# Peptides against a protein of PDB entry 6J54, part 39

Target 1, 223 residues: chain A of PDB entry 6J54
Amino acid sequence: NENLFASFIAPTMMGLPIVTLIIMFPSLLFPTPKRLINNRTISIQQWLIQLTSKQMMAIHNQKGQTWSLMLMSLIMFIGSTNILGLLPHSFTPTTQLSMNLGMAIPLWSATVFTGFRYKTKTSLAHFLPQGTPALLIPMLVIIETISLFIQPVALAVRLTANITAGHLLIHLIGGATLALLNINTMTAFITFTILILLTILEFAVALIQAYVFTLLVSLYLHD
Target 2, 42 residues: chain B of PDB entry 6J54
Amino acid sequence: QFQFTGIKKYFNSYTLTGRMNCVLATYGGIALLVLYFKLRSK

## One batch from the design tools (peptide; aimed at target 1 Q96 S98 M99, target 2 L32)

Design b2_p13_8_s3 (made by RFdiffusion4, then SolubleMPNN; from b2_p13_8, 7 letters changed)
Fold by OpenDDE base, seed 1:
Formats: sequence, structure tokens, C-alpha cells
Structure b2_p13_8_s3 (fold): chain B 223 residues (1-223), chain C 42 residues (1-42), chain A 13 residues (1-13)
Amino acid sequence: as target 1 above (223 residues)
Amino acid sequence: as target 2 above (42 residues)
Amino acid sequence: SAIAEAQFLLSLA
């Protein structure tokens, strides 16, 4: 059913990729403050960014605090794109696995390599949990190594699957609501109520997935 | 704190150094196995 | 790290 996934097709205009503009659009929603005391809207935005930054970077030392800008930009980007994707007939770039892999793999590799560079002893020790029986050590090290390489895939697939599933469900229930408007208004009202509740849930999921994605990247950095 | 003697001092799952050594030994063992099968084929 | 990740994910559920 190609019609079900029509909203997930990368939009193009006359063969030109509009996806680039869509990806760049959220950056316009976060202007750089020019004054010491800005407008209320900008102040609230900066306050929220500060709160999330302090919360996420609390687990890191001074070396990890260097990643604050990147992690905050990541959560703002993913969060904004996920929220904007809930608009009717909008294209959500984070529904594309290629995009999420493009973010997950470099960030994951950077965190892993940073850990190996500055905390080599601790990073290598993380492949073996403390207190493991001697006979299980080789097998567990292999499993932890495989688990490490699954991390970028898990990051990308988790984000993609959650956002995509939410979009599919909203579109399906929305389509059913529209189809039932002239058939059975009472059933259409019930379906519409479910759609509203689902939309609220998807707003929460959109923010949570952005937070989880960024937090896990931060967690991998902290090791 | 744990007190180990002999081989257990260097290869244990409780100390940080011991865990690191176990990981390196595991990777070394795998590398040797791969090398063995590679040389066996030729 | 994997255990911490799993525990965190379980805590979210």
C-alpha cells in the first residue's frame, strides 16, 4: 500500500530536493539573542534550553561539558523536527532512517572514540561487568562488543520507528475519521476523540524520543 | 577492596585493571583464532 | 554501558 506511506516519501519540487530546506527550517525557530534582556518568548526559550542543558550535562565532568553545545543542538533539532512533523501533511525528516543513521553513527563513533582516547582503561573495562564469573568472561566480552556496535542502530531505529509509527497511526485514524463523517457522525466523533488523544501522546513521544536520543548519546560519552 | 595473588591479580572481574586485561586477553584470543584459521586455509 | 542503557530504557517504560 504505497498510499499509506505517501507522507513518508521525500518531497521534491521539479526534481530539486526540498528536504534540505525542510531540515534547515527548524533553525529559524531558534534565533540568537541580541540583547542582554530579550523578549519574553526568547527568554523562555533560553530558559528552557538552560534547564535541559543543566539536566543533561549534570552527569559529565568538565571534559564532558564541552559536548553541551552539540548535545543541545541535537535535542533541539530532533525535538523541533518531530514536533513540526505532527502538522497536517507535513514531512518529518526524522522518519527517514537514513537521516537518523546519519546522525547516530557519527555521534556514536565520536563518543566511543572520545572515550577510548581519554579514558582508555575505563572504556575497555566496560566490556566486562564487574563480578562476572571467570568462565563467562570471554562470552560476555563478545556480547558486550556486539552490543556496542548495535548502539547506533538502536538509536536510529528507535527514533525512526517511534516517529513513523505515530505518524502512521495519526494518518490512519485521521483518514478513518474523515471517511466516517458522512457515514456515522457518532462513530466519527469517537474516532476523532481518539485522534486528539493520540496526537497529544505523539507530542509527548516526539519530545521524549528527542530527549532519549540525546541522552543516550550523552550516556555513551560518559560510558 | 579485593586482594588477589598470582594470575588472578592480573586477570579478574573485580578490579579495573583486571577487567581491562580480561578484555584484552579475549580480543587477543579471538585474533589468534582468526589468524589460525586464516593460516590453516592457506 | 549496555546495562545502564537497558536499565534506563526500562525505567522509561
Scores: peptide ipSAE 0.321, ipTM 0.846, DockQ to the pose 0.027
OpenDDE base, seeds 2, 3, 4, 5: peptide ipSAE 0.284, 0.255, 0.282, 0.306; ipTM 0.843, 0.840, 0.845, 0.830

Design b2_p13_8_s4 (made by RFdiffusion4, then SolubleMPNN; from b2_p13_8, 8 letters changed)
Fold by OpenDDE base, seed 4:
Structure b2_p13_8_s4 (fold): chain B 223 residues (1-223), chain C 42 residues (1-42), chain A 13 residues (1-13)
Amino acid sequence: as target 1 above (223 residues)
Amino acid sequence: as target 2 above (42 residues)
Amino acid sequence: DAIAQAQFLLSLA
């Protein structure tokens, strides 16, 4: 199955990693608006950012709204990279766990530290759910503490697993479709139809995972 | 709505302060246990 | 609790 995971190998040119360029590429798709009335594409982008910003930052106070730029840039980055990753023969950086951990750990740490900095009592109280029986308090506090440290890992793994699984499934079904073309055309057509439907689903998954990643970071910030 | 008296006022799972104190007490207890075993092994 | 529940709900995606 060397061919199966070949698409997930970090691309290099002459031994130099071009992953940096691939990661930076989505930034070119979101140019800074320079006019009061921008192009339709830029207007749509701004509209989407405004909608998502209003929805996500509605739960935050003024201090939390300071993170609006970071969270919006995060969702745009992950979303764009995930969508671009669905292009044929493209490399998706978010399929790399190292990439997602590199984003999740600092963001999680920042949210946790900011929580302890400004809302110490509330943050400490979150280690004990409300209404817990007295005898279960020590155990539950320990579990909740462990759960806290699992959050960045779960955040990164969720994104990585969903995107990677989607790519693998597309690859497998695509390969099966090609193999069935010479065996049974009717079955190949069915598998091809499934491939199309799956591709459409993966577009949705790509956006949803970006949203979920950003939303969870936002929720951790809110505490 | 929750009215606690005595030690329940400081250690409860309903009030914010009570929950915080319970968490701190738990961490303190664990720290003391770790310290106890560390000193015992020495 | 709300975060945990939200995380669980979102984990289904």
Scores: peptide ipSAE 0.106, ipTM 0.829, DockQ to the pose 0.029
OpenDDE base, seeds 1, 2, 3, 5: peptide ipSAE 0.110, 0.091, 0.046, 0.088; ipTM 0.824, 0.822, 0.816, 0.810; seed 1 fails the geometry check

## One batch from the design tools (peptide; aimed at target 2 Q3 I7 R19)

Design b2_p14_3 (made by RFdiffusion4)
Pose (drawn by RFdiffusion4):
Structure b2_p14_3 (pose): chain A 223 residues (1-223), chain B 41 residues (1-41), chain P 14 residues (1-14)
Amino acid sequence: as target 1 above (223 residues)
Amino acid sequence: FQFTGIKKYFNSYTLTGRMNCVLATYGGIALLVLYFKLRSK
Amino acid sequence: INYHDLLFAFLLLI
């Protein structure tokens, strides 16, 4: 009975303040120059695009490359609006589950209607995988179509659920420091756990590669 | 002028990308079950 | 490439 942890019971609030100012704000963090040589703080933003525009370009290699100049604007928005919210009292719009159901469905159904306007047969004849055996036709086409309509729910719920799971361990491991007016040796170990956990919460940039890229495989497979 | 800088882009991919009616139907029906549960409290 | 025009075309898509 040496080190007794404590806890504080308090409601964890994901309130909803005025949002249309908070959305526009990580657009003015990025300027755009009308000059040849630039000013060494856009110039490491302009070099960070020319890397990851050479990885969502190399797989497709078609006339579906026209689409890929939008998919690098989808990676900077939820690459920024997941990184801004690590600050002390900031508010992330990709915490709420509302706009991610508007980020998945206008993009996911913009992919199944891409080959249906050009191919019209063999886009969902991709349901035919191989040289057809006879004992498993109805066991297949009720499986590979129930794992198609999962995809918009499987694209948007995997983003909201773990972004807001990073904010609760920020509070609850952080709120147990404030309520640790018991023995003071264990206060520094909970603080040292925090400043490791804030380094893991810069995997909020690593969860945007897993949003743009399974949108490219959900685009390169259909088209 | 927030149009003609990206107007060549729109009619290229808004043929399939501007289908927010399925989001508007899945959003408008999602408005209907929450006003109904508060009506029955 | 103007990235403010592209971001406005992304926000308008939503």

Design b2_p14_3_s1 (made by RFdiffusion4, then SolubleMPNN; from b2_p14_3, 8 letters changed)
Fold by OpenDDE base, seed 1:
Structure b2_p14_3_s1 (fold): chain B 223 residues (1-223), chain C 42 residues (1-42), chain A 14 residues (1-14)
Amino acid sequence: as target 1 above (223 residues)
Amino acid sequence: as target 2 above (42 residues)
Amino acid sequence: MDIQQLLSALLLLL
């Protein structure tokens, strides 16, 4: 199929959707350590998780640190799904806006609700930046309220758009490279080099988007 | 510390309480406007 | 195996 979006279609096997299995697959990559001294791979994995946890939770007090497990599971999930999605002929669940909204909306609502529940005064005051001229206060409060409701949408769309755009670029440049192999080998080599660089970039983007998604959720919790 | 007197003590953009009151006043104003139009349509 | 064929095969996997 010459359809550029064929890779984004939810895969089915024998008429049954296997998307659920694909979504759960990353969890198999993170086994729980049971030994006092683990193997090298698990040790490195745990070390990375601890480092990222320390960095992510550095801005939070003890109450905010209760969310550490959720935030770390989120970044690991999104990061692993994004990285696995870069495999050839793989399906990336995070290219589906529905999935990302399904993650963003509950997490956003939980953080906002938590803020209003425990820090009502601070949360209400957040709708008005400090130092605002008196005449602009009503308008700015409305804008900030709208901004709050756009947050989960922006969070989901950012992740979806960045991952989808990256995948499309890889497919387009990959297809162009393949086509150029039969026309001019030198130009094909150039496009192939670009493809490699783009693939490296997409690996970075995959991790950065997971981090940014989790960080923004964390920041909403902090406020 | 800004010394606010009168209405500015309760409605200001610098203090936490002042900001909260401004937000509540804004929402209250919007709610009253919506209520006014809803009652007017009847 | 020709480098071009290898590259083509690799690109077909993408």
Scores: peptide ipSAE 0.017, ipTM 0.713, DockQ to the pose 0.012
OpenDDE base, seeds 2, 3, 4, 5: peptide ipSAE 0.016, 0.016, 0.017, 0.017; ipTM 0.713, 0.715, 0.719, 0.701

Design b2_p14_3_s2 (made by RFdiffusion4, then SolubleMPNN; from b2_p14_3, 8 letters changed)
Fold by OpenDDE base, seed 1:
Structure b2_p14_3_s2 (fold): chain B 223 residues (1-223), chain C 42 residues (1-42), chain A 14 residues (1-14)
Amino acid sequence: as target 1 above (223 residues)
Amino acid sequence: as target 2 above (42 residues)
Amino acid sequence: MNLQDLLNLLLSLL
């Protein structure tokens, strides 16, 4: 069963870790437009970025919109890495919990710190929901405090778990399909169909997880 | 708008200031408890 | 290339 996790091992080349190069690779897929009239691919890419930017920043005030560049870069990075990770024999950096924690903790801390710096009263009041009975106030404040500290962990684990589980399922169903090809072609066809459907699902999950990750960071900033 | 008088004006779960004060009071109470046990352990 | 071989190749890449 150790073979199932081979795809999650950090790749090395000639004894040197190439994880850094893999992480930087998605940046090469998003060149900066220099022409007034860009190529079709770049135009579509910029159009998509603008649409997502408008959607994500619609809930933010002018001060919150200053985070647009960071949030857009984040969703593009996570989305591109997740999609590229679905390629055969590819390493997905977002399957590493350390990577996702490395992104989640600084972003979470930045949003929380920004909230306390500029909206101290509102941020403190967020620890107590409105309409809480007086007797439950201390307990609920403690729970909300714990919830706040769980946020970066939940954010990282959600992304890691969903991407990792998807990859594992693709490998398992793929392996089952290969095994069934020699046993029964009909069952192999069924499992192959499931594999295709699962692959489509994983493409969607890859994008959704990037969106959810960025959205939650933005919501933490908004609150 | 709820009209709160007395202590309820400052410590309520409906107003922003009231919620903030409740949170601060809770943290203050916890800090005092921790301080009490720390001093007691000495 | 037989369909079976193509499928095997594709699945082997996964």
Scores: peptide ipSAE 0.015, ipTM 0.700, DockQ to the pose 0.013
OpenDDE base, seeds 2, 3, 4, 5: peptide ipSAE 0.014, 0.013, 0.015, 0.015; ipTM 0.701, 0.702, 0.710, 0.688

Design b2_p14_3_s3 (made by RFdiffusion4, then SolubleMPNN; from b2_p14_3, 9 letters changed)
Fold by OpenDDE base, seed 5:
Structure b2_p14_3_s3 (fold): chain B 223 residues (1-223), chain C 42 residues (1-42), chain A 14 residues (1-14)
Amino acid sequence: as target 1 above (223 residues)
Amino acid sequence: as target 2 above (42 residues)
Amino acid sequence: MDLQSLLSLLLLLL
């Protein structure tokens, strides 16, 4: 099934990787406003950004609100890349674990370092939940420390697994529909309907995963 | 407000400072254990 | 913290 995983191979042109261009392409879809009253598309984009910004930043204090630009850029980037990846014969950078780890680790480390820098006492106290019996304190601190280091991995793997699994399902069901066309047209129609429903679901998943990734990063900042 | 006396004042699971001290004590203990085994292996 | 843990678990299931 080399054909099944061919969509996850990094594309090259003239021996040069096109991955950099693919990663930069979504940024072109979100131009900055220049007028008081913008075009309908830009106004909708601004409205969506404002709504998501208000929702995500409601958790944070004024110092945490400085991260608004970074978090909003992150959700727009991941969301746009995931949606564009659903196009036929397209490559999604977020299907590669290296890309997602490259985003998760720096963002996680930044939130942890900011926590230790400004809220050292509360950050250290976070490793021990309140009301724990004295005998369980050493074990629980170790577990919580391990849990902290798993967080960036969990962020990256969640995003990678959900997007990759979705693409694989589309390819598998798509292949099944084509195979069934020669055997039974009625069953092929049913599988085709499932394929359409799955593609709609993947659009939703693409947006949800972008939101979840950004929200969790924001949540770690709040701690 | 929990009033703790003695060692419990500094090592409490309820107060913020007590929790911090417990965490630091656990890390310090682990570090000392690692250091002990490292020196023993040499 | 408890609400955050519940939210994280819910998001893990999604």
Scores: peptide ipSAE 0.028, ipTM 0.788, DockQ to the pose 0.033
OpenDDE base, seeds 1, 2, 3, 4: peptide ipSAE 0.015, 0.015, 0.023, 0.015; ipTM 0.716, 0.716, 0.786, 0.722

Design b2_p14_3_s4 (made by RFdiffusion4, then SolubleMPNN; from b2_p14_3, 10 letters changed)
Fold by OpenDDE base, seed 5:
Structure b2_p14_3_s4 (fold): chain B 223 residues (1-223), chain C 42 residues (1-42), chain A 14 residues (1-14)
Amino acid sequence: as target 1 above (223 residues)
Amino acid sequence: as target 2 above (42 residues)
Amino acid sequence: MDISQLLSLLLSLL
């Protein structure tokens, strides 16, 4: 069992945690453009950023578009870290709930405080859905208040659980494939095929979770 | 346009101001209840 | 390298 969770242990070198270096590494993969016509890789990156920015900022007003830089940096960070985590024997910082809470809570707090600062009446009214019967008002306000506080937890847990479960599943199927090699080669081939398909799925999940996390933060800002 | 009269003008679930007042009233009521039990326990 | 050895090597990297 320790071998199964070994990939989730924070790596250390000479007694110092290397987690800080791993977290900073994805930023090196996205250099800033310096020319009018850049290299193909940078051009593709800019194109992807522009597409995602256009889709995400379409919901926001001009004041909300000031968050574009932060949201784009967030999706690039989470996406790149998740993809890099799928490399063999790699540590994924996003498997740590502490990291995801560290991102979710400040961003959620910023959106909530921004809402209360600039749209106090609308933000307070959001705790009561329109058309609610008078008898249900106190109970529903309490439920909506609890729902608001669960939002940052849901963001962090969703990301952590999906990435962690994916890694565990790859390890389990991989271990099963190795065990089946000694029993039946044909069954081992089938399980290996499943492992490949699962790995492809995890690449998709890695990108989707980055997008969903950023999108939900953006939606909370819109409210 | 909903025309509300009396208490429903300030406390309704259809207007923005009415919804806000309902939320504030709910929080105020809860705060008073908590305060009451806290003072009673002392 | 046999296919089985290649497979075992790839699986060992996971």
Scores: peptide ipSAE 0.016, ipTM 0.704, DockQ to the pose 0.012
OpenDDE base, seeds 1, 2, 3, 4: peptide ipSAE 0.016, 0.015, 0.013, 0.015; ipTM 0.715, 0.715, 0.716, 0.723

Design b2_p14_4 (made by RFdiffusion4)
Pose (drawn by RFdiffusion4):
Structure b2_p14_4 (pose): chain A 223 residues (1-223), chain B 41 residues (1-41), chain P 14 residues (1-14)
Amino acid sequence: as target 1 above (223 residues)
Amino acid sequence: FQFTGIKKYFNSYTLTGRMNCVLATYGGIALLVLYFKLRSK
Amino acid sequence: FNFHEMLFAFLLLI
């Protein structure tokens, strides 16, 4: 009975303040120069695009490359609006589940209607995988179509659920430091757990590769 | 002039990308179950 | 290449 942890009971609030200012704000963090040589703080933003525009370009290699100049603007918005919220009292718009159901459905249904306006037969004849055996036709086309309509819900719920799960362990491991007016040796170990956990919460950039890229496989497979 | 800089882009991919009516139908129906549960309290 | 024109076309699509 040496080190007794404590806890504080308090409501964890994901309130909703004025949002249309908070959305526009990580657009003015990125300027755009009308010059040849640039000023060494856009120039490491302009080099960070020319890397990851050479990985969502190399798989597709079609006349579906026109679509890929928009998919690098989808990676800078939820690459910024997940990184801004690690600050002390900031508010992330991709915490709320509302706009991610508007980021998944107007993009996911912009993929099944891409081959339906050009191929019209063999886009969902991709439901036919191989040289058809006889004992498993109805066990297949009720499976591969129930794992198609999962995809918009499987694209937007995987983003909201773990971004806001990074904010609660920021509070609750951080709020147990403030309520640790018991023995003071264990206060530094909970603080040292925080400053490791904030390094893991820069996997909020690593969860945007898993949003743009399973949108490219959900685009390269249909088209 | 927030248009003609990206007007060549729009009618290229808004043929399939501007289908927010399925989001508007799935959003407007999602307005209807919450005003109904507060009506029945 | 203008990034604010591409981001405005993404926000308008949403």

Design b2_p14_4_s1 (made by RFdiffusion4, then SolubleMPNN; from b2_p14_4, 9 letters changed)
Fold by OpenDDE base, seed 4:
Parts: sequence; C-alpha cells; structure tokens
Structure b2_p14_4_s1 (fold): chain B 223 residues (1-223), chain C 42 residues (1-42), chain A 14 residues (1-14)
Amino acid sequence: as target 1 above (223 residues)
Amino acid sequence: as target 2 above (42 residues)
Amino acid sequence: FDLQNLLNLLLLLL
C-alpha cells in the first residue's frame, strides 16, 4: 500500500530536499556548555554523555579512547534522530538504508583499517577462533572473512529494520484503532492501549538501537 | 600454557602467532589455487 | 572473541 510507506519518503519542499536540514536538526538540541555550572538540561546531557562514555570506552585502551568523541557523537546523533522520529508526522532519517550505510561503512572501514594498522597480528588472528580443529581451519577462516564484510551491512540493516518496523507497526495499529472507532469502541480502546504500550516500547527501541550501533562500532574497533 | 614443538609451534589454533599463521596459510593456499586455475586457463 | 561473537549475535536479535 502506497499510503503505508508514505511516511518513509524523503521529504521535499519546493522540489528541494530538506532531508539535510532534518538530519542536522538534532545537533541543535545539544548546545555546547559554556559555564562551569550549566543549567539543568545541559548538566543532565553532559552527565549522560559522561556515563555512556565511561561505559563505552571501558573496553578500550588509551589509543582506542581517541574514538570517544566520534562514538559519543554517533550515539547522540542516532539516539536523537530516532527519538525525534517518533514524533507524529515526523520523518526519521535512520529509516533510510542509505543513511545508515553511509554511517556504517566508513566507521566499519576505519575500525578495520585501524585494527590492521596497530594490531596486525591480533586482527589477522581474529579470522580463526581459538581451539578450532585443524580440518575446519580453512573453512572457518573463509566464513569469518565473509562475516567481516557483512558487518557494515548488518549494522546498517539492523538499525534500518528495527526503526522501520517500529514505525510501520505504530502506523498499522494506529490505523486499526481509527478504523475500529466506528465499529466497536471497546475493541478500539484495547487497540489504542496496545498502541500506547507500543509507542513506549519504540522509545526504548530507539535508544537501544542507537546504543547497539555505537557499541558494535566500538566493539569492532576493539577487536 | 601449551608448549608446541615443530610445525605445531607455527601452525596452531591456540596461540596468537599460530592462528595468524593459519590464516595466512589459508589465504596463501587460496591465492595459489586461484593462480593455478588462472594459469591453467591460459 | 567468542564472547564478542555471542554478544554480536545477541545484539542482532534485539
């Protein structure tokens, strides 16, 4: 149904794509702190960033911690875009596979190249799990090599699929609720309750997917 | 700690160096096979 | 490393 996927069409205004403005909008929600003691909103944001940074960078050494800024910006970007995408009649850029691939491929490639540059022996050894029987070594190395190249695709598709599926589900249940209002008010109330619970779940999913995306990038960096 | 001797010292699935060598050997073998078939086709 | 793969698999299911 064309109407089902209409919300995922890249919005244009006067024939010009405004997707770039939508993508940049979340950055305005996180102003740079200027005071030693900031207001409550900025303080909470900085506290959250500090906590997530501490957690995400705990697995990295000093060299890996240089990626802290990139990873924190990534999680904040994806998280904010996903949350804003749950607003009514909003467009979520992360529902576009091209957007997510555009983030996943460069970050993945950077982590892989960084790994091969600084930890060549370890990175090459990752293609063979420890304790592998000798006869399975060639096959497993090939599989692990394929797995490596699937990582950026899986990273992008996971984010796209989860966010898109959530939006579709909200749309379908919402549409069903509206349709049932004129048929049976009681069933409409039940479906509406499900819709509310689903929206709450999607808020959680939005944050989880941002975290998972960033965590996997971080994990690939650690290798 | 596993003490390997001989060829097992260089090609094992337990040590870091051994795993690396196994991976390199696998890639080398594949490359040689591809090269063989390529040269045979010519 | 196996833990990382398991974690990746678990995260794929989320």
Scores: peptide ipSAE 0.063, ipTM 0.815, DockQ to the pose 0.034
OpenDDE base, seeds 1, 2, 3, 5: peptide ipSAE 0.059, 0.043, 0.032, 0.050; ipTM 0.810, 0.808, 0.803, 0.805

Design b2_p14_4_s2 (made by RFdiffusion4, then SolubleMPNN; from b2_p14_4, 9 letters changed)
Fold by OpenDDE base, seed 5:
Structure b2_p14_4_s2 (fold): chain B 223 residues (1-223), chain C 42 residues (1-42), chain A 14 residues (1-14)
Amino acid sequence: as target 1 above (223 residues)
Amino acid sequence: as target 2 above (42 residues)
Amino acid sequence: MNLQDLLNLLLLLL
């Protein structure tokens, strides 16, 4: 009887946490190109990075495009960690709220401070939507201020909740499938089919959440 | 171009400067209220 | 995929 949450416990080897090694592992999957004409795998990776970079940086001016390297590294990191986390008995660091907050808060603060530094008037004006009736101005400014501070929390919680919920569902349906094999093979087959469909969905969710996380950070930079 | 006269020239929800001034006025008002209650509590 | 498609997909997944 394994605890459903056992997969979310930080792994230790000989009393030392190996989480650092797990976090560094995705970086090994993306080598830097050394030649003009690279191997097929590297070429596909560079092509994907170029496509995503082109789409994400289309919103930004030349100064905002300086963030391209950071944003692309972020999406590749989160995406790769999420995909690797779908392997059986693997630990996904992105299921840890502390890690996601650790990414979200600095990135959010950097975008906010950059906004206040270079676009002070525009940044302050964002707390009041255009065309607001005069009587609602104080209340709306307060709400918008609270909304700003919720942004990093919502960013982190969204990623954590989606990945964690997906993992739990896979474990629950997987456990149910195994239990039903001894009771009724037909029902077990149906449950197994659902499990396969769910795993495919989780692969998509893993990539989408990485993209959404990075996109929202990018949008905050644009504002 | 929006032409505003009087107080609306500085405090409006349509111009960038007007919106900024409204936000600053709101924060200033909140700060004064907090200061008032802090001084009253002492 | 445009922003609207992404939002629709996100709403489907959330």
Scores: peptide ipSAE 0.033, ipTM 0.780, DockQ to the pose 0.030
OpenDDE base, seeds 1, 2, 3, 4: peptide ipSAE 0.017, 0.030, 0.027, 0.033; ipTM 0.709, 0.786, 0.787, 0.812

Design b2_p14_4_s3 (made by RFdiffusion4, then SolubleMPNN; from b2_p14_4, 10 letters changed)
Fold by OpenDDE base, seed 5:
Structure b2_p14_4_s3 (fold): chain B 223 residues (1-223), chain C 42 residues (1-42), chain A 14 residues (1-14)
Amino acid sequence: as target 1 above (223 residues)
Amino acid sequence: as target 2 above (42 residues)
Amino acid sequence: MDLQQLLQLLLLLL
């Protein structure tokens, strides 16, 4: 009897956690090109990376473009881990809030510290929106300060919640489909169709969440 | 260009420097309040 | 709201 949350438990082999191997596995899917003309799969991968890089770096100046490698690696990592996590009986590391906070906090901190280092005046001025009435200034500065500290938490929780909820729904509808096969085949077929549609949606969500996570990090860098 | 006179030159919501000074003044005020309550509690 | 804040809010809703 596996509980609904069994898929979210970190897997162990011989008492050793294999989470490290699972995290490293996506990197094997993206080899570095060694030739001008590569095979079809590598060419498609490079094309996708170039497209996403062009879109994400469009908002950055030359100094901000130095982050391109990190942001591209981040989107590829989160996207690949999320997609692989949709495989049956697979463990998705991004369902762990600890992992997502472990990514979000350093990246957020790096962007904030970079802002304070190179654009101190602009970064401090960002705590006060332009045109604020004088009486609201102290309250709004406090709210904006709290908002800044919520950013890494919101970034991590969004990714965790969306992926976890999707996995739970697939498991619940899947379990219901199996139960209904013994009661009424027609209703089971309808439920199975919903399961397929939901699975397709979760593939889209997996990619969107990777993109949104990276885009928000990029946006914080631009500020 | 907004021409501000007096204290509004340094504390305004429209100029970059004015916004920065407002933020610093707010943090300074909070720090002084915290310090006041800390000294009062002792 | 700056365009960036609007975009951030939209991304928060997604």
Scores: peptide ipSAE 0.027, ipTM 0.781, DockQ to the pose 0.033
OpenDDE base, seeds 1, 2, 3, 4: peptide ipSAE 0.018, 0.018, 0.026, 0.017; ipTM 0.701, 0.706, 0.791, 0.710

Design b2_p14_4_s4 (made by RFdiffusion4, then SolubleMPNN; from b2_p14_4, 10 letters changed)
Fold by OpenDDE base, seed 4:
Structure b2_p14_4_s4 (fold): chain B 223 residues (1-223), chain C 42 residues (1-42), chain A 14 residues (1-14)
Amino acid sequence: as target 1 above (223 residues)
Amino acid sequence: as target 2 above (42 residues)
Amino acid sequence: MDLQQLLDLLLLLL
């Protein structure tokens, strides 16, 4: 069991944590364009950023669109870290709840504060769903208040749990495949096929979780 | 559009202002209750 | 669909 979770231990080199370098590494994959017509890779990246930016910021007013840079950087960071984490023997920083909380809490706090500052009436009204029966109002306001404070935790835990669960599943099925190679080659081949399909699914999950994390932050900003 | 009269104009679950006032009233009520128990304990 | 309903749906599906 200790061997299953060994891949989630923060890596150290010569007694020094190299987690910082791993976290910064995805930034190297997105060079700043300096030409009017860039290379194919940069052009595709910029096109994807523009598409996602247009989609995510469509729900925001001009003031909310000031967050576009932050949200796009966030989705690129989480997405790239998640994808790189699917490489063999790679450490995924987003499997660490501390990291995800470190991202979620400040972003959530900033969105909530921004909401209360610029849309005070709407933000306060958000604690009471429209059409609530009068007798349920006090209880529901309390529940919605608690729900608000759970949002950053839910945001971090969702990302952590989904990425961690995916990695664990890959390790378990991978281990099973290796064990079955010595027992029954046909069964091992079936298990290996499942492993490949699962790996493909995890690539999709990695991107979806990055999108959802950023989208939820964006939605909290809109509220 | 809902037409509210009297207290329902200020405290309702349908209008933005009404919802806001309900939330503020709820927090105010909780604060008063907490203060009451705190003062009673003292 | 209200933003809250959309959020709830997303939270349910994810």
Scores: peptide ipSAE 0.102, ipTM 0.821, DockQ to the pose 0.034
OpenDDE base, seeds 1, 2, 3, 5: peptide ipSAE 0.082, 0.055, 0.080, 0.082; ipTM 0.801, 0.802, 0.811, 0.792

